# Ledger of designs, part 94: peptides against a protein of PDB entry 5FRP

Target 1, 225 residues: chain A of PDB entry 5FRP
Amino acid sequence: VEWTESIPQIIATREDISKELNQALAKTFIDSDPRVRRTSVMIFNKVPVTEIWKNITNKAIYTSLLHLAREKHKEVRELCINTMAKFYSNSLNEIERTYQNKEIWEIIDTIPSTLYNLYYINDLNINEQVDSVIFEYLLPFEPDNDKRVHRLLTVLSHFDKKAFTSFFAFNARQIKISFAISKYIDFSKFLNNQESMSSSQGPIVMNKYNQTLQWLASGLSDSTK

## One batch from the design tools (peptide; made by RFdiffusion4, then SolubleMPNN)

Design b2_p18_2_s3 (from b2_p18_2, 8 letters changed)
Fold by OpenDDE base, seed 3:
Formats: structure tokens, sequence, C-alpha cells
Structure b2_p18_2_s3 (fold): chain B 225 residues (1-225), chain A 18 residues (1-18)
């Protein structure tokens, strides 16, 4: 099928082209060739978020993007997970909520739930990816408390029950990590004091220190068992 | 090809910004 219709000939009738283009693009997200799906996902990475929202108006494209997070093809899935998380973050930062884009926002607002639900697949690689994108894009470090809380509330406001469960599990891990790091610091301070090391508590602290290091080194994934 | 199409969309959208 000679889809060789030269882009230049399509440029002439702008409004009709937009709908047809969106429909054609929507089909590429469900193409049998993973290379086609991959290339389509890359649009969200290569095009500014503002231009995506302006030009991609077909809901099916966004829905299909979210579905690719559970795709069997590893490369496409991994790309999709990163892409949708980044796109979510960029959208929150750069796109205003309007009446015109409400329907698209309804889909985009489900991205956090979509990502947290991936934990139920019980795949270590997927879990690591989800952890990574949560820290990088969904709940990034924010020194401003008000902004941090606002982002958190935004993310949580559209959670389904399963996502909440996953979130609490993840948050529990974060608390444990934070606690472990705090203890590590305390232990390190204690160990740097020679008088403390010579005390009866020295061996106990050293043992706890080693356990903490081992736990931290074993990675975040094994600590939830 | 569908591959060409998706690639061309990126270029098309970028050109619309000019």
Amino acid sequence: as target 1 above (225 residues)
Amino acid sequence: SPLDFSSNIIDYIKELEK
C-alpha cells in the first residue's frame, strides 16, 4: 500500500488533514509491527508537549499509548512506560486544564494508576522501571512543600483501589529506606567515634551497620518480601 | 510505509511550529 503520499501534498488542506492524520496515527499504535508502534511512541518524546496537545486530538491515540505499557514486546513496553510518565509530568507542568482538552486530561490523569497497576504483574524488570519513573517523573524531588503536596494530591486523586494499594506498599518501602539511611548516618557517626566503638555497644552497632549496608545493597526490590 | 508515516508526522509537527 503506497502510503507514499508525499507530506507536501497533504499540507494544502490543513483542517481536514488534521483529523485524517490523527486517525491514521491512531492505527499505527496498534500496528502488528513493533517497530511501527515504537516509532509512534517516539512522537511523544521528540515533539514538545504543547505541540502534542495541540495537534494530537484523537483520544484513541492516548488510550493506545497507555495500553502499550502492558505490551509483551519488551522494548516497546519499556519505551512506553518512560514516555507516558514523562509526558504526564510535562503535561502537568506545561498544559492548562481547559474545557477543550478535558477529555484528553481524563485519560492522562489515569497514567499514575496505569503505572502503579504494573506492580501487580510481579515482574522485577517492570517494577524497577516503575520505581524509576515514579521518582523521576511522577513524584520527583520537590523542595517546595506546597508544590510537593499539590503534586502528590494530584497523582493520588485519580487512583483506583489497586493503585492505592501499590502506592502504600511503595511508600512503605520509601519509609523503610529513609529510616535505613537515617540509621546508617547515625551508625556512621557512632563508628567514627573511637570511644563509642570501644564501648559495649560497639559490636552491636557494627552489626546493625553491616545489616543496614547489606539491605541497602540488595536493592529495593527484595526488601518488600 | 507505516514507519515512514510515523517518522514523517514528527517532521510535520516540527515544521508547523515555524
Scores: peptide ipSAE 0.253, ipTM 0.866, DockQ to the pose 0.012
Fold by OpenDDE base, seed 4:
Structure b2_p18_2_s3 (fold): chain B 225 residues (1-225), chain A 18 residues (1-18)
Amino acid sequence: as target 1 above (225 residues)
Amino acid sequence: SPLDFSSNIIDYIKELEK
């Protein structure tokens, strides 16, 4: 399909892109060429969230964006996962819930569930990415307790059963990781003390240290790679 | 091309902000 018509010619009104343009854009998200899909996803990254909500009115576009999180093409999938998480966060921060945008919000509100459901794919790379976007965008560090709780409740309020299960599993893993890190630190401190190393406990602690390190190395994405 | 189309949309929307 030769998209020969310049977008400016199709869009008569400055306020929103035409219905036709939205429909055409929707098709790009399901294009057979991953480059096209990638570029389409990038719209959500390159365009301010307020302008996206204003101009992208076809709900199919948002639905298609979410579906790309499970597509086969790794690069597009990874981009999509990051994009949708970021878009979700930005939307929560910048977009008011109105009657007019309710239908879009219904889709956007499923992003957390969509992301948490990716854990069921049982892919290490996907899991790592999901972990990353959860901490960065879905449940970011927030020093204000009220805001943090509100965000958490917002995220959880639209979970399906599977997402809840994943959420609890994730939290359990995080607790375990945190505990392991704490132990690692303690062991490291112990090992740095020469007197402690020379003690009868030295070899035991060293063994535990190595086990902890191995566990951490296997479970934590090597952020250094 | 669809690729051009998507790219153009990005540019267009950005221009609308101005």
Scores: peptide ipSAE 0.263, ipTM 0.871, DockQ to the pose 0.013
Fold by OpenDDE base, seed 1:
Structure b2_p18_2_s3 (fold): chain B 225 residues (1-225), chain A 18 residues (1-18)
Amino acid sequence: as target 1 above (225 residues)
Amino acid sequence: SPLDFSSNIIDYIKELEK
C-alpha cells in the first residue's frame, strides 16, 4: 500500500515530503526485484548531480548505492559501479563542500576506496570495469598538472589500507604492461629483421615474443600477473 | 509498484528543477 501512494498525494509540507520520499527511495535500493534496484541507481544518472545533492538527503541512500557495487546481480552491479564513479567525478567538479552536506561527502569520499576494494573479489570482469572507471572518472586524463595532482591527492586522501594496496598493485601492473608492450615492440622489430631471425638468437627471441603475447592476451586486468 | 515509484521519483526530481 505504501508503494501505491502517488508522490502527489504525499504533498503536505515540502520538508516532510522530502523526508518521506527519501525514506521510500532508500527502501527501493534493497528491493528484492533487481529491476527496482536498477531503476533506483538510474536516478543518479538521469538527474543532474546538483539536484541529487539538493533533493536526496538521506545518507542511507548513498550508502546503499555503494553497497550495490557488490551486488550479485551482474547488470545492477555493473550499472552501479559506473554510476558511482561518474557521480563521484561530477560531485567533485560541481558540488561545493559545506557544513550541511558534510555527512554526504563523507560517504561520497569513500567511493574511490569502494571501487579499489573490488579488486579483492578477484573477478576479471569486475577488475576490467574498475580499471575502466578509474581511467574515465576517478583519475581521468588532465593536461593541467596542478589539477591532476589535486585530483590524485583527493582520491588518495580517503583510501583505506586495502585501497592503497590495490592502488599500488594497479600501478605496478601498469608498469609491467608498459614494459611488456615495449618488449613486444622490440621483439617485433627483431622479428622483422631477416638477418636477426637467421641468427642463433632467433628462436630465443621468438619464444620470448610468444610468452609476452600470451601474457598480454591473458588479460590486462589480472592483478596477479 | 516499487518500479513505478522509483521511476516517478526521477520525474518528480526533474520537475523540481523547473
Scores: peptide ipSAE 0.259, ipTM 0.870, DockQ to the pose 0.012
Fold by OpenDDE base, seed 5:
Structure b2_p18_2_s3 (fold): chain B 225 residues (1-225), chain A 18 residues (1-18)
Amino acid sequence: as target 1 above (225 residues)
Amino acid sequence: SPLDFSSNIIDYIKELEK
């Protein structure tokens, strides 16, 4: 209650309010109540990226956001992972790099590394989520080659060694999955043709099909070593 | 409450956009 009453009074003086508000907001990201942390993360989802960059100037907030990706509370963690990935993508698309926002960009540019480093936690759920956000936000499908390459280079440019390792592992897995899916489709087409099934190749294809299905079913977790 | 505070910040920032 006391915090709520103090906000209106602080809001009256625009420039000073921004700093105090930012400081107060920074504290919410480390609050013991996961609901508070969740709500704070939701700021990044509910507020346009341009307004976030304009109004949230305390670097500690961004750092804290990134730290929440490894927090124990599952819901907050999951939200954070999605949020930071989306925020990164939106920032790349909508926010210009200036001298004034350089320090914030230095933090934001670490989001890809932060995400890829989550693979080392060796949690299947986390891995799946990271895979998802990478596909959706970090390295989305881009038909324009120049844009795609630029995005990729941007993502990679701030990788640490661990992130690179994870990246290569992820890519290897993606290639394998893609290949498996392609084979599955081909096999399915073959199997749907009765004449093909009656051929000498029928049993061979069936065997390969089953192997592919087993691999796909065993989960994407098999580290292609 | 901190929860209210965070919620209010969202509303505040949205209002600033108008």
Scores: peptide ipSAE 0.258, ipTM 0.870, DockQ to the pose 0.012

Design b2_p18_2_s4 (from b2_p18_2, 9 letters changed)
Fold by OpenDDE base, seed 4:
Structure b2_p18_2_s4 (fold): chain B 225 residues (1-225), chain A 18 residues (1-18)
Amino acid sequence: as target 1 above (225 residues)
Amino acid sequence: SPLDYSSNIIDYIKELEK
């Protein structure tokens, strides 16, 4: 753990990380101690993306990072999901595609698929996190339409079949959520009007309101779990 | 299928409006 904690500083200060260090780092991602794995993931958060790409040349490290998205240890998994999404975004923004880094890009380009495939686990907590990182890192708000489309195409261009299916399911759900929220607002306005509530439609709208609210709530993870 | 928990709330609400 201690030596792993020193790695960010080493990477930041040294331009030439030895092959041996890369190999050692690769092993930390599969260490039996979750703390070691966590520390290893944090390297990608603490070290500038340009330095990571420069100094971490062992593809196994990147592959191992992606595998941690399905880690049993919740904290490590959550950290990994956020980290890899952020790293993906930063890489797209700051790292040029070259012949030398092609092999690493081949791995990094699978991050979106890796994340979208997590929806197949059918875990509400994971789903919520994936939702979050999609909006924050994978497909962030971009006012420039060309940039937005380019990002979208970049993300989709490396999707596997399952990721595409997940992507469509996600979008379909978002439409449903938007609709439900819209109706929730409408029903709320109706219920806030005393005259409307006293009408024959009052009980009907109340029922719809409750059902809509229940549906919206059912899509939310229990933060206590 | 992924995200199956999303019942068709749209259809449900539409049916209730009917």
Scores: peptide ipSAE 0.144, ipTM 0.794, DockQ to the pose 0.123
Fold by OpenDDE base, seed 1:
Formats: C-alpha cells, structure tokens, sequence
Structure b2_p18_2_s4 (fold): chain B 225 residues (1-225), chain A 18 residues (1-18)
C-alpha cells in the first residue's frame, strides 16, 4: 500500500518510468487487498492525463483499470467507474492520436462500451453512477453542435452490440423520464387547484399522480444502502 | 435486458387519459 501511494509522486518527478515499475504497478491492480487496488486507481486521479500517457506504457495497467469497473468491492468499483470516465474525457481532450499510442487508445476507446455494459447488471446504484458519468464525462453538454456530434460519433464508433443495445435503452428511458416529469408537473398543477380537485377528475388525477411518482421513485437507488 | 425497470409508463399514462 505504501509503495503504491508513492507512485503518483514518482510519476510526477520522473520523465521515464522504467519497464519494471510499470510491471510492478500492473500487479497492484489485481492485488488481493482492495486498499491496494484503490490506491492504484487513484493514480489516474492524482497524475495529469498527459503524464499518465507518457509514463504508463504497459497495456495491462489500462486493461486492469477497466476490469475494476466490475469489482466486487463497492468503493473500489465506484472509484474506478468515475476515474475511467474522467480519464476517457481528459484523454479525448488532451491526448493526440499517434502511431505510438495507438495500442493504448484501442483500450481507452472501449471505456464507453465498458460503462454502458454495466447497465446489464441491473443494479440501481450502478445505473445511477453510470448515468452520472455519461452526462459528466462521456457525453457532456457542448454548445457547439459540430463538437457535440463529433463526440457522440466517437463514443458510438467503438460500441459493441451490447453497448448499442444499452445505449438505445438508456435513451428510451430518458424519454420516458422526461415524459413522466412533464406529467408529474401537469398533475401537480391540477391538484393544486381547488376547483379541479373537487371535480369528478380529481380522484383520477390523484391516482395518476401517485402512479407517476412511484414510477419515478422506482428508478432511484436507496441512498441509505 | 438492460434497464428493465423502465416500464412502459408512457403507454400506461396514455391509456389512463382515454
């Protein structure tokens, strides 16, 4: 653990990390101790993306990072999901595609698929986290239409079949959520009117309101777990 | 199937409006 904690400083101070150090670092991602794995993931958060790409050349490290997205240890998994999404976004923004880094990019380009495939686990907590990182890092708000489309195409261009299916399911859900929220607002306005509530439609709208609210709530994870 | 909990709320609400 202590050794792994020193890695960010080493990467920051040295221009070239030895092959041996890369190999040693790769082993920390598969360590039996979740604290070691956590510390390893944190390297990607503490070290600038440009320095990571420059100094971490072992493909196994990047592959192992992606695998931790399905880690059994909740804290490590959650950290990994946020880290890899952020790293993907930063890489797209700051790292040029060259012949030398092509092999690493082939791995990094699978991050969107890796994340979208997490929806197949059907865990509400994981789903919420994936939703969050999609909006924050994978498909962030971009006022420039050309840039937004380009980012979208970049993300989609490396999808596997399952990721595409997940992507469509996600978008369909978002449409449903938007519709439900709109109806929630309409029903709320109706119920806030005394004349409307006293009408024959009052009980019907109340029922619809409750059903809509329940549906919306069902998509939220229990914050207490 | 991913995101199975997203039941067809649209159809449900539309049916209730008839």
Amino acid sequence: as target 1 above (225 residues)
Amino acid sequence: SPLDYSSNIIDYIKELEK
Scores: peptide ipSAE 0.143, ipTM 0.794, DockQ to the pose 0.123
Fold by OpenDDE base, seed 3:
Structure b2_p18_2_s4 (fold): chain B 225 residues (1-225), chain A 18 residues (1-18)
Amino acid sequence: as target 1 above (225 residues)
Amino acid sequence: SPLDYSSNIIDYIKELEK
C-alpha cells in the first residue's frame, strides 16, 4: 500500500523533470552564446524525430528553432536551416498527426514558409542553401506521382503570401536555369565543332555561350565570400 | 522581390536566337 501511494509522487516528479528539462532547453535556443544555440539545434539532428516529438513538448523550443533561420551567426543559421528542413521532412514521414501534437504541428507546418521566406533576404548563400534543402527535404524527388503531389500540397497548404511568391519565383527560376543549361549544352556542342565555328554563326554563338555562362554564374554564391 | 537575380534569361536567349 505504501508503494502505491508513492507512485503519484514519482509520476509528478517525472513530469516536473520533463517540464524543467523542456524549460531549460528552451532557454538554450535563445542563449547569447552561439555555441549553446548550435548545440541546441544539434539535438534535432542527433535525436530521432520520434523521440524529439515525444520528449520536446514545449512549443517555444520549436518556435525558437525556426527563428534561428534568420540568425546573424552564419554557422548557426546554416545549421538551423538544414536542421529544420530535415526535421520537417522526417516529421512528415514518421509522425502522425494527432490531437495531442496538433500545436506542435502547427509550428512545424510553417517550416516551408519560413524557408521560402528566406529568399527575401536576397543573399546568394542563403538562397543556395534554401535551394538545397528544398530539393533534399521539402520537395524531394518522388517517382510516385500521388506521393509527390500530396507532398507538394502539404508544403503549399501552409504557405503565407510571401512564401507563395517565393515559390513561384523559385519555379520560374528553375525553368530559366533549365533552359539556360540546355542552351549551354547546345552552344558547347556547336563550339566544339570546327566547321560550325567557322561559319557566320560562330561569333554569335560564342557570344550567347558567354552570356549564358555569365547568367548561370551570377546565380552562384561566391565561395570566396 | 525574392530571387531578383533571375533575369529573364529565357527572353534574352530567345531574342538572341531571332
Scores: peptide ipSAE 0.148, ipTM 0.798, DockQ to the pose 0.123; fails the geometry check
Fold by OpenDDE base, seed 5:
Structure b2_p18_2_s4 (fold): chain B 225 residues (1-225), chain A 18 residues (1-18)
Amino acid sequence: as target 1 above (225 residues)
Amino acid sequence: SPLDYSSNIIDYIKELEK
């Protein structure tokens, strides 16, 4: 049957086309034009995660995606950070670990470490973005304790030493922020009471309020910049 | 170190409460 004999050739051709497409796509992630890089990153946002894993088989694409997290171009970097975090979360939820996709998973599993390592840049804008993606995608709210623990362990299991350090620093900061917010609320309530303001503690609390507010504000990125 | 801007606000506030 002549048509049956043509099937292997067609399959082979499709594989070749797929390979070529993957190679071409890989080049776009390192293109000199930030618009091209941006468009390439957007593929991960527009295409379902299952289709990405199926059709993007060149590991270099995934590696290149992760590298863009430290890109100088702000818009591309920001897009990349959000994209890779979301992609990580979606992959954990929807993609099974198999022998065939092991090499890709080895890269994807480093996304949390990659993100936490961005805190070492000590940029407030980057820090804010990383904070956001951690809460939204890496360690989202999960009411099921077992799932939450499993997710946490999965994230931590692929951390490098620096990422662990960053993780602990992050958690410590969150505790401090929570404490500061709590005190801010307490001080605000005190200051809103006229009798309290007229007391000997009034000026003291006002000072504490201002200091707390200043500290909280210092952790926020300037939205005007 | 990462997140160095996080001064020890807890200690600072506690000191102010003394």
Scores: peptide ipSAE 0.135, ipTM 0.787, DockQ to the pose 0.123

Design b2_p18_3_s1 (from b2_p18_3, 8 letters changed)
Fold by OpenDDE base, seed 5:
Structure b2_p18_3_s1 (fold): chain B 225 residues (1-225), chain A 18 residues (1-18)
Amino acid sequence: as target 1 above (225 residues)
Amino acid sequence: EEELQEELKNFYSNLSKL
């Protein structure tokens, strides 16, 4: 962590090399070594958002970060997806929109669309990760209705057509999952009752329980892979 | 430029160890 924070410090200390540092940093995001790319993403993960916005002014860095969401290297990709989602949320919370940072915001505002577009890869692991970051960072639980609506509108405001499609598909899937979970619970309760289990409905409910369980399980990635 | 590259290299090297 301490070393990660050194970049902003270097920039602040050496204003004369700030541009060059940004250029050098931009190159690391496209380095052939996945370890270098990973390390570069970690900057966004570990450096405070305010310091990132202050010191990283090369828009190519942000664009490159977003591009890594489709990285072939699993670790880099996964890190990038989490990082950009978190960075987006933190930026919304902590960074004001100004004329000076408009160009960067134009890129950052595409993060939700970028993430939702990952569903088109049709990879179960990616889908699960995107689901996770949506709930954690993009559309977190917010008890205040006005804030929740505002966040939602912000997230959707820059969606492309594909992202909207994915958004609706996601929500539809969530409804189905929720319903299935509810049924699973109901069936479990029924089967836990000995009298109910011994009834004529017992075998029927058991079958439905198993089907529901199988359906739920089929939507889960193999955690061992 | 060379100094900057070296500093950056060291930074990334250390960061990768975290």
Scores: peptide ipSAE 0.027, ipTM 0.624, DockQ to the pose 0.011
Fold by OpenDDE base, seed 1:
Structure b2_p18_3_s1 (fold): chain B 225 residues (1-225), chain A 18 residues (1-18)
Amino acid sequence: as target 1 above (225 residues)
Amino acid sequence: EEELQEELKNFYSNLSKL
């Protein structure tokens, strides 16, 4: 009887300790020292996703993690972007949606929007990193068509207006880049043929080649335009 | 839970050394 009465107290004490730890952890995400913020983000990389969801219940921690994606400190920002994207992917794969974790999922479901909104910063390094994490974690290669479509729909279903705009702009640009690369290759092949280069079409193709190259060079510097 | 607690403990220990 006394042992059973101690269990609620132990659970309550653990909950209290957990609450205190969560409160302390929440403060570290907003610490003035970038090293402290970095260490805080690393918890999400080192601890299994299932344990994070179980033990980190303070909504403010997840919100703060997402805010660090716009951190001024480059190293912390880059780490946060990678960590957040990976955490999103792992959560989709390993965490079931329940009534109890609904509030946390509401935050986690905004990660794709948070990432796509980083394109509006118009920073080349950020854009390249966002492209990378989209390919690696948000919309990874999936051979199963149904799973791939489901993942895509999941990502898009929580987009804000800005994220949608960014998504379409990005995709449209990718198509244009792909087309330009294809034309670049075709023009290169044509120009490598001596007979073709000496033909009346040679100068025309050379001009198109140069225009394509210039366009690609300008486009690679700004993947969102 | 134990792994998270250990990581948090290590985290706070490292912070105290900074």
Scores: peptide ipSAE 0.037, ipTM 0.666, DockQ to the pose 0.012; fails the geometry check
Fold by OpenDDE base, seed 4:
Structure b2_p18_3_s1 (fold): chain B 225 residues (1-225), chain A 18 residues (1-18)
Amino acid sequence: as target 1 above (225 residues)
Amino acid sequence: EEELQEELKNFYSNLSKL
């Protein structure tokens, strides 16, 4: 915690130093060493969002952050995806839209599209991660209907065509998954009853159970890969 | 976590020297 508090002080010392630091930081996001890129991403994760917005004024840094979502290095990519989603959510909650920060907001507002566009890579691990960050950061559970709708509209307002397509596909998939899980539970309950299992419907339900399980499993990434 | 903090500290220290 103390070290994160020191970072803004280092960056905010002088406008000239701040500019130089921003330029240097921008280079680190494209560094050949994945460790350097990782560390750069971690700044957005560890430094308070208000301090990031205050001290990181080079728009190229934010753009570069978003690009790392598609990089080859798995760990950096995964960190980046989580970080940008969290940063987006925190920014929406804590950062006011002003004339001065408009250019940065224009980039940050593309984070949802950037994330939803990752579905087109057709990688199950990426898909699962995107699913996760959507539920956690982009469209978290919000009991207040007005806030929930406002967040949804905010997220959708900057979607490109591809992101919209992915959004609809995502929602359709979630409905299907929910339905499949419900069936799985029902079949499991049925099969756990010995009388039911011994009935003429037993083999039929068992088959449906296996099919449902297989379908559910097919949508999951191999945790070993 | 401590390693990450040290890495970040070093990173920013190095940036400030640039």
Scores: peptide ipSAE 0.033, ipTM 0.668, DockQ to the pose 0.013
Fold by OpenDDE base, seed 3:
Structure b2_p18_3_s1 (fold): chain B 225 residues (1-225), chain A 18 residues (1-18)
Amino acid sequence: as target 1 above (225 residues)
Amino acid sequence: EEELQEELKNFYSNLSKL
C-alpha cells in the first residue's frame, strides 16, 4: 500500500524534472554566447529523433531552433539549417502523428517554409546550403513514385505564399542549371576534339563555353569567403 | 557559462540513459 502511494509522487517528480530540464534547454537557445547556442543545436544531431520527441516537449525549443536559421553568426546558422532539415526528414520517417505531439508537429511542419524563405535573403552561401538540404533531406531522391509524390505533397501542404514563390523559382533555376551543364559538357566534348577546334566553329564554341562557365560560376558561392 | 555547460552535459547524460 505504501509503495502504491509513492508512485504518483515519483511520477510527479519526474514530470517536474523534465519540465525544469526543458526550461533550462530553452534558455540555452537564446544565450548570448554563440558556443552555447551551437551546443544546443547539436543536441538534435547527437540524440536520436525518437528520444528528442519523447523528452523535449517545450514548444519554445523547436521555435527557437527555427529562428536560428536567420542568425547572424555564420557557423551557428549553417549548423541550424542542416540540423532542422535533417530533423524534419527523420521526424517524417520515424515519428507518428498523435494527438499528444500535434502542437510540436505544427511547428516542425513549418520547416520547409522556413528553409525556402531563406532564399529571400539573397545570399549565395545560404542559397547553396538550402539547395543542398532540399536535395538531401526535404526532397531526397526516391525511386518509388508513390513515396516521392507523398513526400512532395507533405512538403507543399504547409507552404506559405512566399515559400511557394521560392519553390517555383528554385525549380526554374534547376532546369536552367541542368541545361547549362548539358551544354557545358557538349562544348567540352567539342573542344576536346582537335578537328573540331580547328574548324570555323571552334572560336564560336569557345565563346559559348566561356559564357556558360561564367554563368555557372556566377551562381556559385565564393569558397574563399 | 561553466554551470550551463555542466547542466547541458548532465542533460545529455540523462537523455542517453532514458
Scores: peptide ipSAE 0.048, ipTM 0.687, DockQ to the pose 0.012

